# Peptides against a protein of PDB entry 3V4L, part 152

Target 1, 386 residues: chain A of PDB entry 3V4L
Amino acid sequence: GQPLAKDKVALLIGNMSYWEHPKLKAPLVDVYELTNLLRQLDFKVVSLLDLTEYEMCNAVDEFLLLLDKGVYGLLYYAGHGYENFGNSFMVPVDAPNPYRSENCLCVQNILKLMQEKETGLNVFLLDMCRKRNDYDDTIPILDALKVTANIVFGYATCQGAEAFEIQHSGLANGIFMKFLKDRLLEDKKITVLLDEVAEDMGKCHLTKGRQALEIRSSLSEKRALTDPVQGAPCSAEALVRNLQWAKAHELPESMCLKFQCGVHIQLGFAAEFSNVMIIYTSIVHKPPEIIMCDAYVTDFPLDLDIDPKHANKGTPEETGSYLVSKDLPKHCLYTRLSSLQKLKEHLIFTVCLSYQYSGLEDTVEEKQEVNVGKPLIAKLDMHRGL

## One batch from the design tools (peptide; made by RFdiffusion4, then SolubleMPNN)

Design b2_p17_8_s4 (from b2_p17_8, 9 letters changed)
Fold by OpenDDE base, seed 4:
Structure b2_p17_8_s4 (fold): chain B 386 residues (1-386), chain A 17 residues (1-17)
Amino acid sequence: as target 1 above (386 residues)
Amino acid sequence: SKPNELLDKIIEQRKKL
């Protein structure tokens, strides 16, 4: 019969905004598009951008808590990375220059922990450079992996090669994601699907002789990403996994704020990623006596690192939100919160209404404090796990 | 155990990691 997944869980990490390394662009689009495709495949997807070492460790630990016997686990990473002695290292955004294995996450260590969960399938999709790091000759003593025959690695590059970002002037996929997305929904054994992606990359004049997909697998069964999830969660563990995932993806409810001047503001929320939220404000009612009226958000928690120069923009794009702009209401002020993983407490902020009356020169301000609790990934309390 | 009691146990296990 067709294999059944007990559940399907994916962690997608895209690191771009490196402190001490070249900034990347492709991971933004790649994580977003892969998230949408894996959701169509009934994956529970956690999607995270720009993680520090500490935040990456916590994200992996949270992902491992969603894994159990017969669950399909998929880890995608796009960012800087290296490969020493057959071990793949993902580079966090806060990694020093040069980075070492102690500053990075070893993929084979994550695989070991996934095997301890007795997972049904382990898929790693690594869109990173695979050069040797000549500054770190440390051979990690990896514990012996169990013989599970359920492992697939897709490396966007050959060993010792760089992943090339094609510097397009606009938002573009990385090379690997460009070909992967066209086949990802196909009902094929995952190794056959990746082999077809490798062939498509090999036929492309842009990638031919520059970048080739490497597939490493130990997969004894015909498992596909399309394999159906086992029906209604019969186990208490499956119910808990569903609740944990739901908590990590719950947006704040839209709010209607009423000011003393009679202005009504709609405050809305949209998820771009599990750690990235757009706040938007709109004037839904304005008395005729109010000639000018703007609703700003301010007084955010310092841990969110919100630059006021990028807050309260007339378009989502001016905040750096290019992907969800089509699904957002128009004629708002927009603010992008890109670091929700840093939130230790409730998201409390101020809505400031600035307005003028007809025939008065003086601007009046009314303020309301808003508490939206812990939005999205902030509900997992990633900072409390260490 | 109710789904909430299991969630509380998992949260408690997370605090011990």
Scores: peptide ipSAE 0.000, ipTM 0.258, DockQ to the pose 0.048
Fold by OpenDDE base, seed 3:
Structure b2_p17_8_s4 (fold): chain B 386 residues (1-386), chain A 17 residues (1-17)
Amino acid sequence: as target 1 above (386 residues)
Amino acid sequence: SKPNELLDKIIEQRKKL
């Protein structure tokens, strides 16, 4: 019979906005497209952008809590990275220059912890450079991995090579994701699927002799990403995993705000990633005596580090939201919250209505405070150790 | 319900890490 997954869980991390390192672009599109594909495959996907070391550790810990016996675990990483002595290191956005192993997450340590969960399949997709870091002479004393025949590594590049971003003037995938996305939905053993992706990369004139996919696998069973999830959650642990994931992906409900002047505003929310939310405001009712009115959001929690210059834009794209703009209502003001993992408290903010009456030159303001609780990933309280 | 109590326990265990 076809293998069954007890559940399917994916953690996708895209690091782009490095503090001390070159900024990347491809991880944005790559994490978004991979999230949508893995959701079509019935994966519970946590998608996170621009994580610090501490936030990456917490994201991995949260991912490990979703893993259990016979669960399929997939970790995707796109960002800076290195490989020393066969150990792969993912570089957080706050990593110093030069970075060392103490500033980075070791993938083989994560694999060890996944093996302790008795997972049904462990897939690592690493879209990062695999050059040696000559500033880190630390040989990680890794405990011996258990001999499990359920591990697959897909490295976007060969050992000692770089992964390349194709500099397009617009939003484009990284090289690896460009080929992976075309095959990912195929009902094939994951190692066969990745081998076909490697062949497609090898046929492309852009990648030929520059970047090649490396596959490392111990996978003895015919397991695919298409393998169906075992039916209704029979265990308390499976039900809790479903509730935890659902809690981390719950948007605030849309609100209708009523101002004293008689203006009504619709406040809405959209998820771009597990840690990225768009807030949008629209005027749904205006008294005829009010000639002009704008509804903007302000007074966000300081932990979110919201630049007012990028808030309250007439388009999603002006906020830096290029991916979900088609699914958003038109004729709103848009604000992108890109760091929901930093939110220590409830998301409390002010909706300010600025308006003008016919025949009065003075602008009037009315304000309402809004509490939407903890949206998306903020419900997991990933910062609880700070 | 038993699911909520177990979720609360997991959330409480995370407060201790």
Scores: peptide ipSAE 0.007, ipTM 0.479, DockQ to the pose 0.046
Fold by OpenDDE base, seed 1:
Structure b2_p17_8_s4 (fold): chain B 386 residues (1-386), chain A 17 residues (1-17)
Amino acid sequence: as target 1 above (386 residues)
Amino acid sequence: SKPNELLDKIIEQRKKL
């Protein structure tokens, strides 16, 4: 019969805004496009940008809680990385220069933990450099992996090579994602799909002799990313997994705020990623006696590190939001919250209305506090342990 | 509900790590 997944869960991490290392651009687009494709494949996707070591550990722990017997697990990483002694290390954004294994997440350790969950399929897609780190002489004594015959690694580059970002003047995919996205929806065994991606990369004049996909697999069964999810969740664990995923993707409801002057503001929310949300405000009603009015958001929790200079922009693009701008309402003020994983408390902020009455030169301000609870990934309390 | 009690237990286990 066709293989069935008990469920399908993906964690996508894109690190680009490194503190002590060269900044990347490709991870932004690659995580976004892969998220949309995996959602079309009925994956429960958590998508995260710019994680610290601690935040990456917690994201992996949360992902492992969604895994169970017969679940398909997919981990994608785009960012800096290295490979020592056949172990792949993902570099967090707060990693020192030079970084070592103690500052990084070992993919083979994550694989060990996934094998303990008795997963139906384990897919790792690693869009990172695979050069040796000569500053890390640590030989990780990894416990022997179990023989589960359900593991697939897709490395965006061969061992010892760099993954290249094609410097386009705009938003562009990394080389790996550029070819992967064209085939990802095909009903093929995942290793066969990746072999076809490798052939496409090998035929392209840009990548030929520069970057080659490496596939490592123990997959004995004909499993595909297209494999249907087993029907209605019949186990308590499957219900909990569905609830946990839903909780991590719940946006605040859109609000209509009414001010004493009779101005009405629409406050709305959009997810760019599981840890990135756009807040937008629009004036939906203005009394004729009000000549001018501006509605802005302020007084955010300090944990979010929101620079007021980047808040309340006339376009999503001025906030650094280029991917979801087409799906946002027009003629708003936009604010991008890029670090929702850092939120310890409820998201409480102020909506301030500044307005001028006809015949009065003085500007009047009205303020309303808004509590939207814990949006998106902030519901997972990833900071439990500091 | 049984799912919420299990979620609460998972949350309590996480608070002990």
Scores: peptide ipSAE 0.000, ipTM 0.288, DockQ to the pose 0.049
Fold by OpenDDE base, seed 5:
Structure b2_p17_8_s4 (fold): chain B 386 residues (1-386), chain A 17 residues (1-17)
Amino acid sequence: as target 1 above (386 residues)
Amino acid sequence: SKPNELLDKIIEQRKKL
């Protein structure tokens, strides 16, 4: 019969905003586009940008808890990385310069833990530099992949990735994602699909001799990302995966705030990623006696590290939100919360209305506190250790 | 209510393993 997935879960990590390393651009678009493609494949996708070491560990651990017998798992990472003696390391955004294995996530350790879950399919995709780190002399013992693990590991290696991101002034995919996205929806065995992506990369004059896809597989069965999910969740574990995913993707409801002056504000929320939310405000009613009014969001939790200079922008693009801007209401003020994984408590903030009456020179302020609970990934309490 | 309480209990049980 056609293979069935018990469930489908994906974790996508894109690290760009490194503290001590060159900033990347490609992971933003790559994680966003891959999220949309995997959702069309009935994956429950958690998408996370700019994770610290601790946040990456917690994200991977929470992902591993979703893996179970017959589940399809996909882990994707885009960012800095290195390889020493056949060990691959993903570099968190807070990694020191130089980084060592102790500051990084070992891919082979994650692959080992994935093998223990008896999954129907595990796909691990790395889009990172394959450079040696001369500051790390660690030689971990590599366990061979178990033949029964149904693991497919794709490693997109770039020699000199720095040259490609510099040439594109616009939003562009990484080279691997550019070729992967064209094939990802094909009803093919995942190893065959990745081999075709590797061939397409090898034929491209831009990538030839600069980027290659290495594929390692223990997959003995014909499994595809297109394989249908088994029907209604009958197990407690399947219900938990559904609830955990729903919890991680629950947006706050849109609110209509009413001020004493008679101004009405619409407050709305949009998800860009599982840890990135856009807040938008619009004035939906203004009394004629009010000549000017502006609605600002302020007093955010300190855990979010929100710079007020980057809040309340006239466009989504001015917040750094380029991907979802077309789906947002126009003529709002926009604020991008990019670190929802850091939120320890409820998201409480102030909506401040500044306004002027006709014939009065003085500006008046009214404030309302808003509690939206724990939005998106903040519901997983990732800041609390396992 | 009940499904979320079950999820929270399972998350809390997993944090003890």
Scores: peptide ipSAE 0.000, ipTM 0.374, DockQ to the pose 0.045

## One batch from the design tools (peptide; made by RFdiffusion4, then SolubleMPNN)

Design b2_p18_1_s1 (from b2_p18_1, 10 letters changed)
Fold by OpenDDE base, seed 1:
Structure b2_p18_1_s1 (fold): chain B 386 residues (1-386), chain A 18 residues (1-18)
Amino acid sequence: as target 1 above (386 residues)
Amino acid sequence: DELEYIEKLKKEGKIVPM
């Protein structure tokens, strides 16, 4: 019979906004597109951008809590990385220059922890460089992995090679994701699917002799990303997993704010990623005596590091939101919250209505405080692991 | 040459190693 997954869980990390390293662009598109594809495959997907070391550790820990016997686990990483002695290191955005193993997450350590969960399948998709870091002389003594015949690595490049993004003027996939996305929905054994992706990459003249997909697998069974999830959650653990994932993806409800002047504002929320939310405001009712009015959001928690210069934009794109802009309502003011993992408290902010009456030169302001609780990933309390 | 184009893009900082 076709193998069944007890559940399917994916963690996708895209690091771009490095402090001490070259900034990337492809991880934005790659994480977004992969999220949408994995959702079509009935994966529970957590998608995170621009994580610090601490935030990456917490994201991995939360991902491991979602894993259990017979669950399919997929980890995707796009960002800077290196490989020393067959160990792959994912580089956090706060990593020093030069970075070392103590500043990075070892994928083989994550694999060890995934094996302890008795997972049905472990897939690692690593869109990172595999070049040796000569500044890291650490030989990690990894404990012996359990002999589980359920591991698949897809490396965007071969051992000792670089992976590349091509920075066009527009949004573009990384090289690996460009080919992976075209095949990811195919009902094939995951190693066969990745081998076909490798063949497609090998036909590309741009990548020929520079970047080649490497597959490392112990997978003895015919398991596919298309394998159906076993029916209704029969275990308490499966229910907890479903609830935890649902919490990490719960948007605030859209609100209608009423101001004393008679202006009504619709306040809406959209998820771009599990840690990235767009707030949008629209004027839904305006008294005729009010000639101009705008609804600004302000007074955000300092932990979110929101630059007011990038808030309250007339387009999603002006906030840096290029991916979800088609699904957003038009004619709003948009604000992008890109660091929801940093939120320790409830998301409390002010909606400021600025308006002008006909025949008055002075602008009037009314303010309302809004508490939306903990949105999206902020519900997981990633900071409470200490 | 595609190789020359890629080397040009590297020099222009348009190809970033990941």
Scores: peptide ipSAE 0.249, ipTM 0.752, DockQ to the pose 0.505
Fold by OpenDDE base, seed 5:
Structure b2_p18_1_s1 (fold): chain B 386 residues (1-386), chain A 18 residues (1-18)
Amino acid sequence: as target 1 above (386 residues)
Amino acid sequence: DELEYIEKLKKEGKIVPM
């Protein structure tokens, strides 16, 4: 019979905004496009940008809570990385220069923990460098991995080689994702799919002799990313997993705010990633005696590190939101919250209405506090261990 | 040449190792 997945869960991490290392661009597009493709494959996708070491550890822990017997687990990482002694290390955005294994997440440690969950399939897609880090002499004493014949690694490059992005003036995929995305929906054994991606990448003159896909697998069964999810969640564990994922993806409801002056504001929310939300405001009713009015969002929680200069933009693109801008309402003010993983409390903020009456020179302000609870990834309380 | 173009992009910092 066709293999069935008990469920499908993916964690996608794209690190770009490094503190002490070269900034990347491709992970933004790559995580977004891969998220949309994996959702079409019935994956529960957690998509995260620009994580610190602590935030990456918590994201992995939350991902592992979604894994169980017969669940398909996929980890995608795009960012800086290295490989020492066959161990792959993902570099967090706050990693020092030089970084070491103690500042990084070991993929083989994550694999060990996934094997303890008795997963049906473990897929790692690693879009990072595989050069040795000569500043890290640590030989990880990894416990022997269990012999599970359900592991697939797709490395964007060969052992000891670099992975590259090509920074154009616009949005572009990384080299690996450029070829992966064209085949990801194919109903093929995942190792066969990746082999075809390797052939496509090998035809590209840009990558010849510089970057080649490496496939490492122990996959004895015909498993595909297209394998259907086993029907309605009949187990308590499946219900818990579905609820946990739903919590991490729940947007606040759209609100209609009414001010004393008779102005009505529509407040809306959109997800760009599991840790990135756009707030948008629009004036939906204005009394005729009010000649000018603007609605600003302000007084955000300090944990979000929101610069007011980057809030309340006339376009999504001015906030740094290029991917979801087509799906947003037009003629709003837009604010991008890019670090929802940092939110410890409820998202409470102020909507400030500034307006002017006909025949009065002075501007009047009215304010309303809005509590939207914990949006998206903030519901997982990734900070409860501090 | 595509190689010359890539070497130009490297010198311009437009190819970043990941």
Scores: peptide ipSAE 0.232, ipTM 0.739, DockQ to the pose 0.541
Fold by OpenDDE base, seed 2:
Structure b2_p18_1_s1 (fold): chain B 386 residues (1-386), chain A 18 residues (1-18)
Amino acid sequence: as target 1 above (386 residues)
Amino acid sequence: DELEYIEKLKKEGKIVPM
């Protein structure tokens, strides 16, 4: 019979906004497109951008809580990385220059922990450099991995080689995701699918002799990303997993705010990623005596590091939201919260209405405080321990 | 030459190692 997954869970991390390293752009598009494809494949997807070392550790721990016997686990990483002695290291955005293994997450350590969960399939898609870091002389003594015939690595490049981003003026996929996305939905054994992606990438003139996909697999069974999830949650652990994932993806409800002047504002929320939310405001009713009226959001929690210069934009694109703009209501003011993992408290902010009456020169302001609880990934309390 | 084009993109800082 066709293999069944007990469940399917993916963690996608895209690091771009490095503090001490060159900034990337491709991980934004790559994580977004991969999220949408894996959702079509019935994966529970956690998608995270721009994580610190501590935040990456917590994201991996939360991902491991979603894993259990017969669950398919997929880890995707796009960002800076290196490979020393066959160990792959993902570089957090706060990593020093130079970075060492102590500042980075070892993928093989994550694999060890996934093997302890008795997972049905372990897929690693690593869109990072595999060049040796000569500043790190640490030979990681990894404990002996269990012999499991269910591991697949897709590396965006060969051992000791670089992976490359081509920075255009617009949004573009990374090289690996450009080819992966066209095949990801195919009902094929995952190693066969990745081999076809490798062939497609090998035909590309841009990558020829510079970047080639490497597949490392112990997968003895015909398992595919298309394998159906086993029906209703058959265990208490499966129910807990479903509830944990659902909590991490719950948006605040849309609200209608009424001001004393008779202006009504619609306040809405959209998810771009598990840690990135767009707030949008629209004027839904304005008295005719009010000639000008704007609704601004302000007074965000300090943990979110919201620059007011990037808030309350006339387009989603002006906030840095290029991907979800088609799904958003038009004629709003938009604010992008890109670091919801940092939120320790409830998301409390102020909606400020600025307006002018016909025949009065002075601008009037009214304010309402809004509490939306913990949105999206902020419900997981990834900061438990600081 | 495709190699010359990619070397040009590298010199222009348009190709970033990941």
Scores: peptide ipSAE 0.266, ipTM 0.765, DockQ to the pose 0.514
Fold by OpenDDE base, seed 4:
Structure b2_p18_1_s1 (fold): chain B 386 residues (1-386), chain A 18 residues (1-18)
Amino acid sequence: as target 1 above (386 residues)
Amino acid sequence: DELEYIEKLKKEGKIVPM
């Protein structure tokens, strides 16, 4: 019969905003598009941008809590990386220059932990360099992997080679995702699907002789990303997994704020990623005696590192939100919270209404504090140890 | 040389190693 997944879970990490390394752009688009495709494949997707070492460790730990016997696990990473002695290292955004294994996450360690969960399939899609890091002389002593015959690696490049981002004017996929996205929904054994992606990439003149997909697999069964999830969650563990995922993706409810001047504001929330939320404000009612009014959000928790210069923009794009802008209401003020993983407490902020009455020169301000609890990934308390 | 061309593209900022 067709293989069944007990469940399907994906962790997608896109690191771009490196502190000590060249900034990337493609991971933004790649994580977003892959999230949408994997959702169509009935994956529970956690999508995270710009993680520190500590945040990456916690994201992996939370991902491993979603894994269980017969669950399909997919890890996608786009960002800086290296490969030493056949071990793949994902580079966090806070990694020093030069980075070492102690500053990075070893993919083979994650695989070991996934094998302890008795997963039905382990897929790693690694859009990173596989060049040796000569500044890292560590030989990781990895524990022996179990013979599970359910492992697939798709590397965006060959061993010892670089993966490249092509710098375009605007948003573009990375090279690997450009070809992967066109085939990802096909009902094929995952190794066959990736082989077809490798052939398509090999036809590209930009990548020819420079970057080629490498597939490394031990997959004894005809498993596909299209494999149906086994029906209604029959186990307590499956219910817990569903609740944990749902908790990590719960948006705050939209609010209608009423000010003393008679202005009504709608406050809305949209998810761009599991750790990235857009707040938007709109004036839904204005008394005729008020000639101008704007609703600003301010006084955010310091943990979010929100620059006021990038808050309260007239377009989503001015906040750095280019992907969800079509799905957002128009004629709002927009603020992008890009680091929800850092939130230790409830998201409390101030809505400040600035307005002017007809025939008065001075602007008047009214303020309301808003508590929206822990939005999205902030509900997982990824910072429990800080 | 393909390597020289890659190094040129890197210097031009047209490609970034990941």
Scores: peptide ipSAE 0.275, ipTM 0.791, DockQ to the pose 0.393

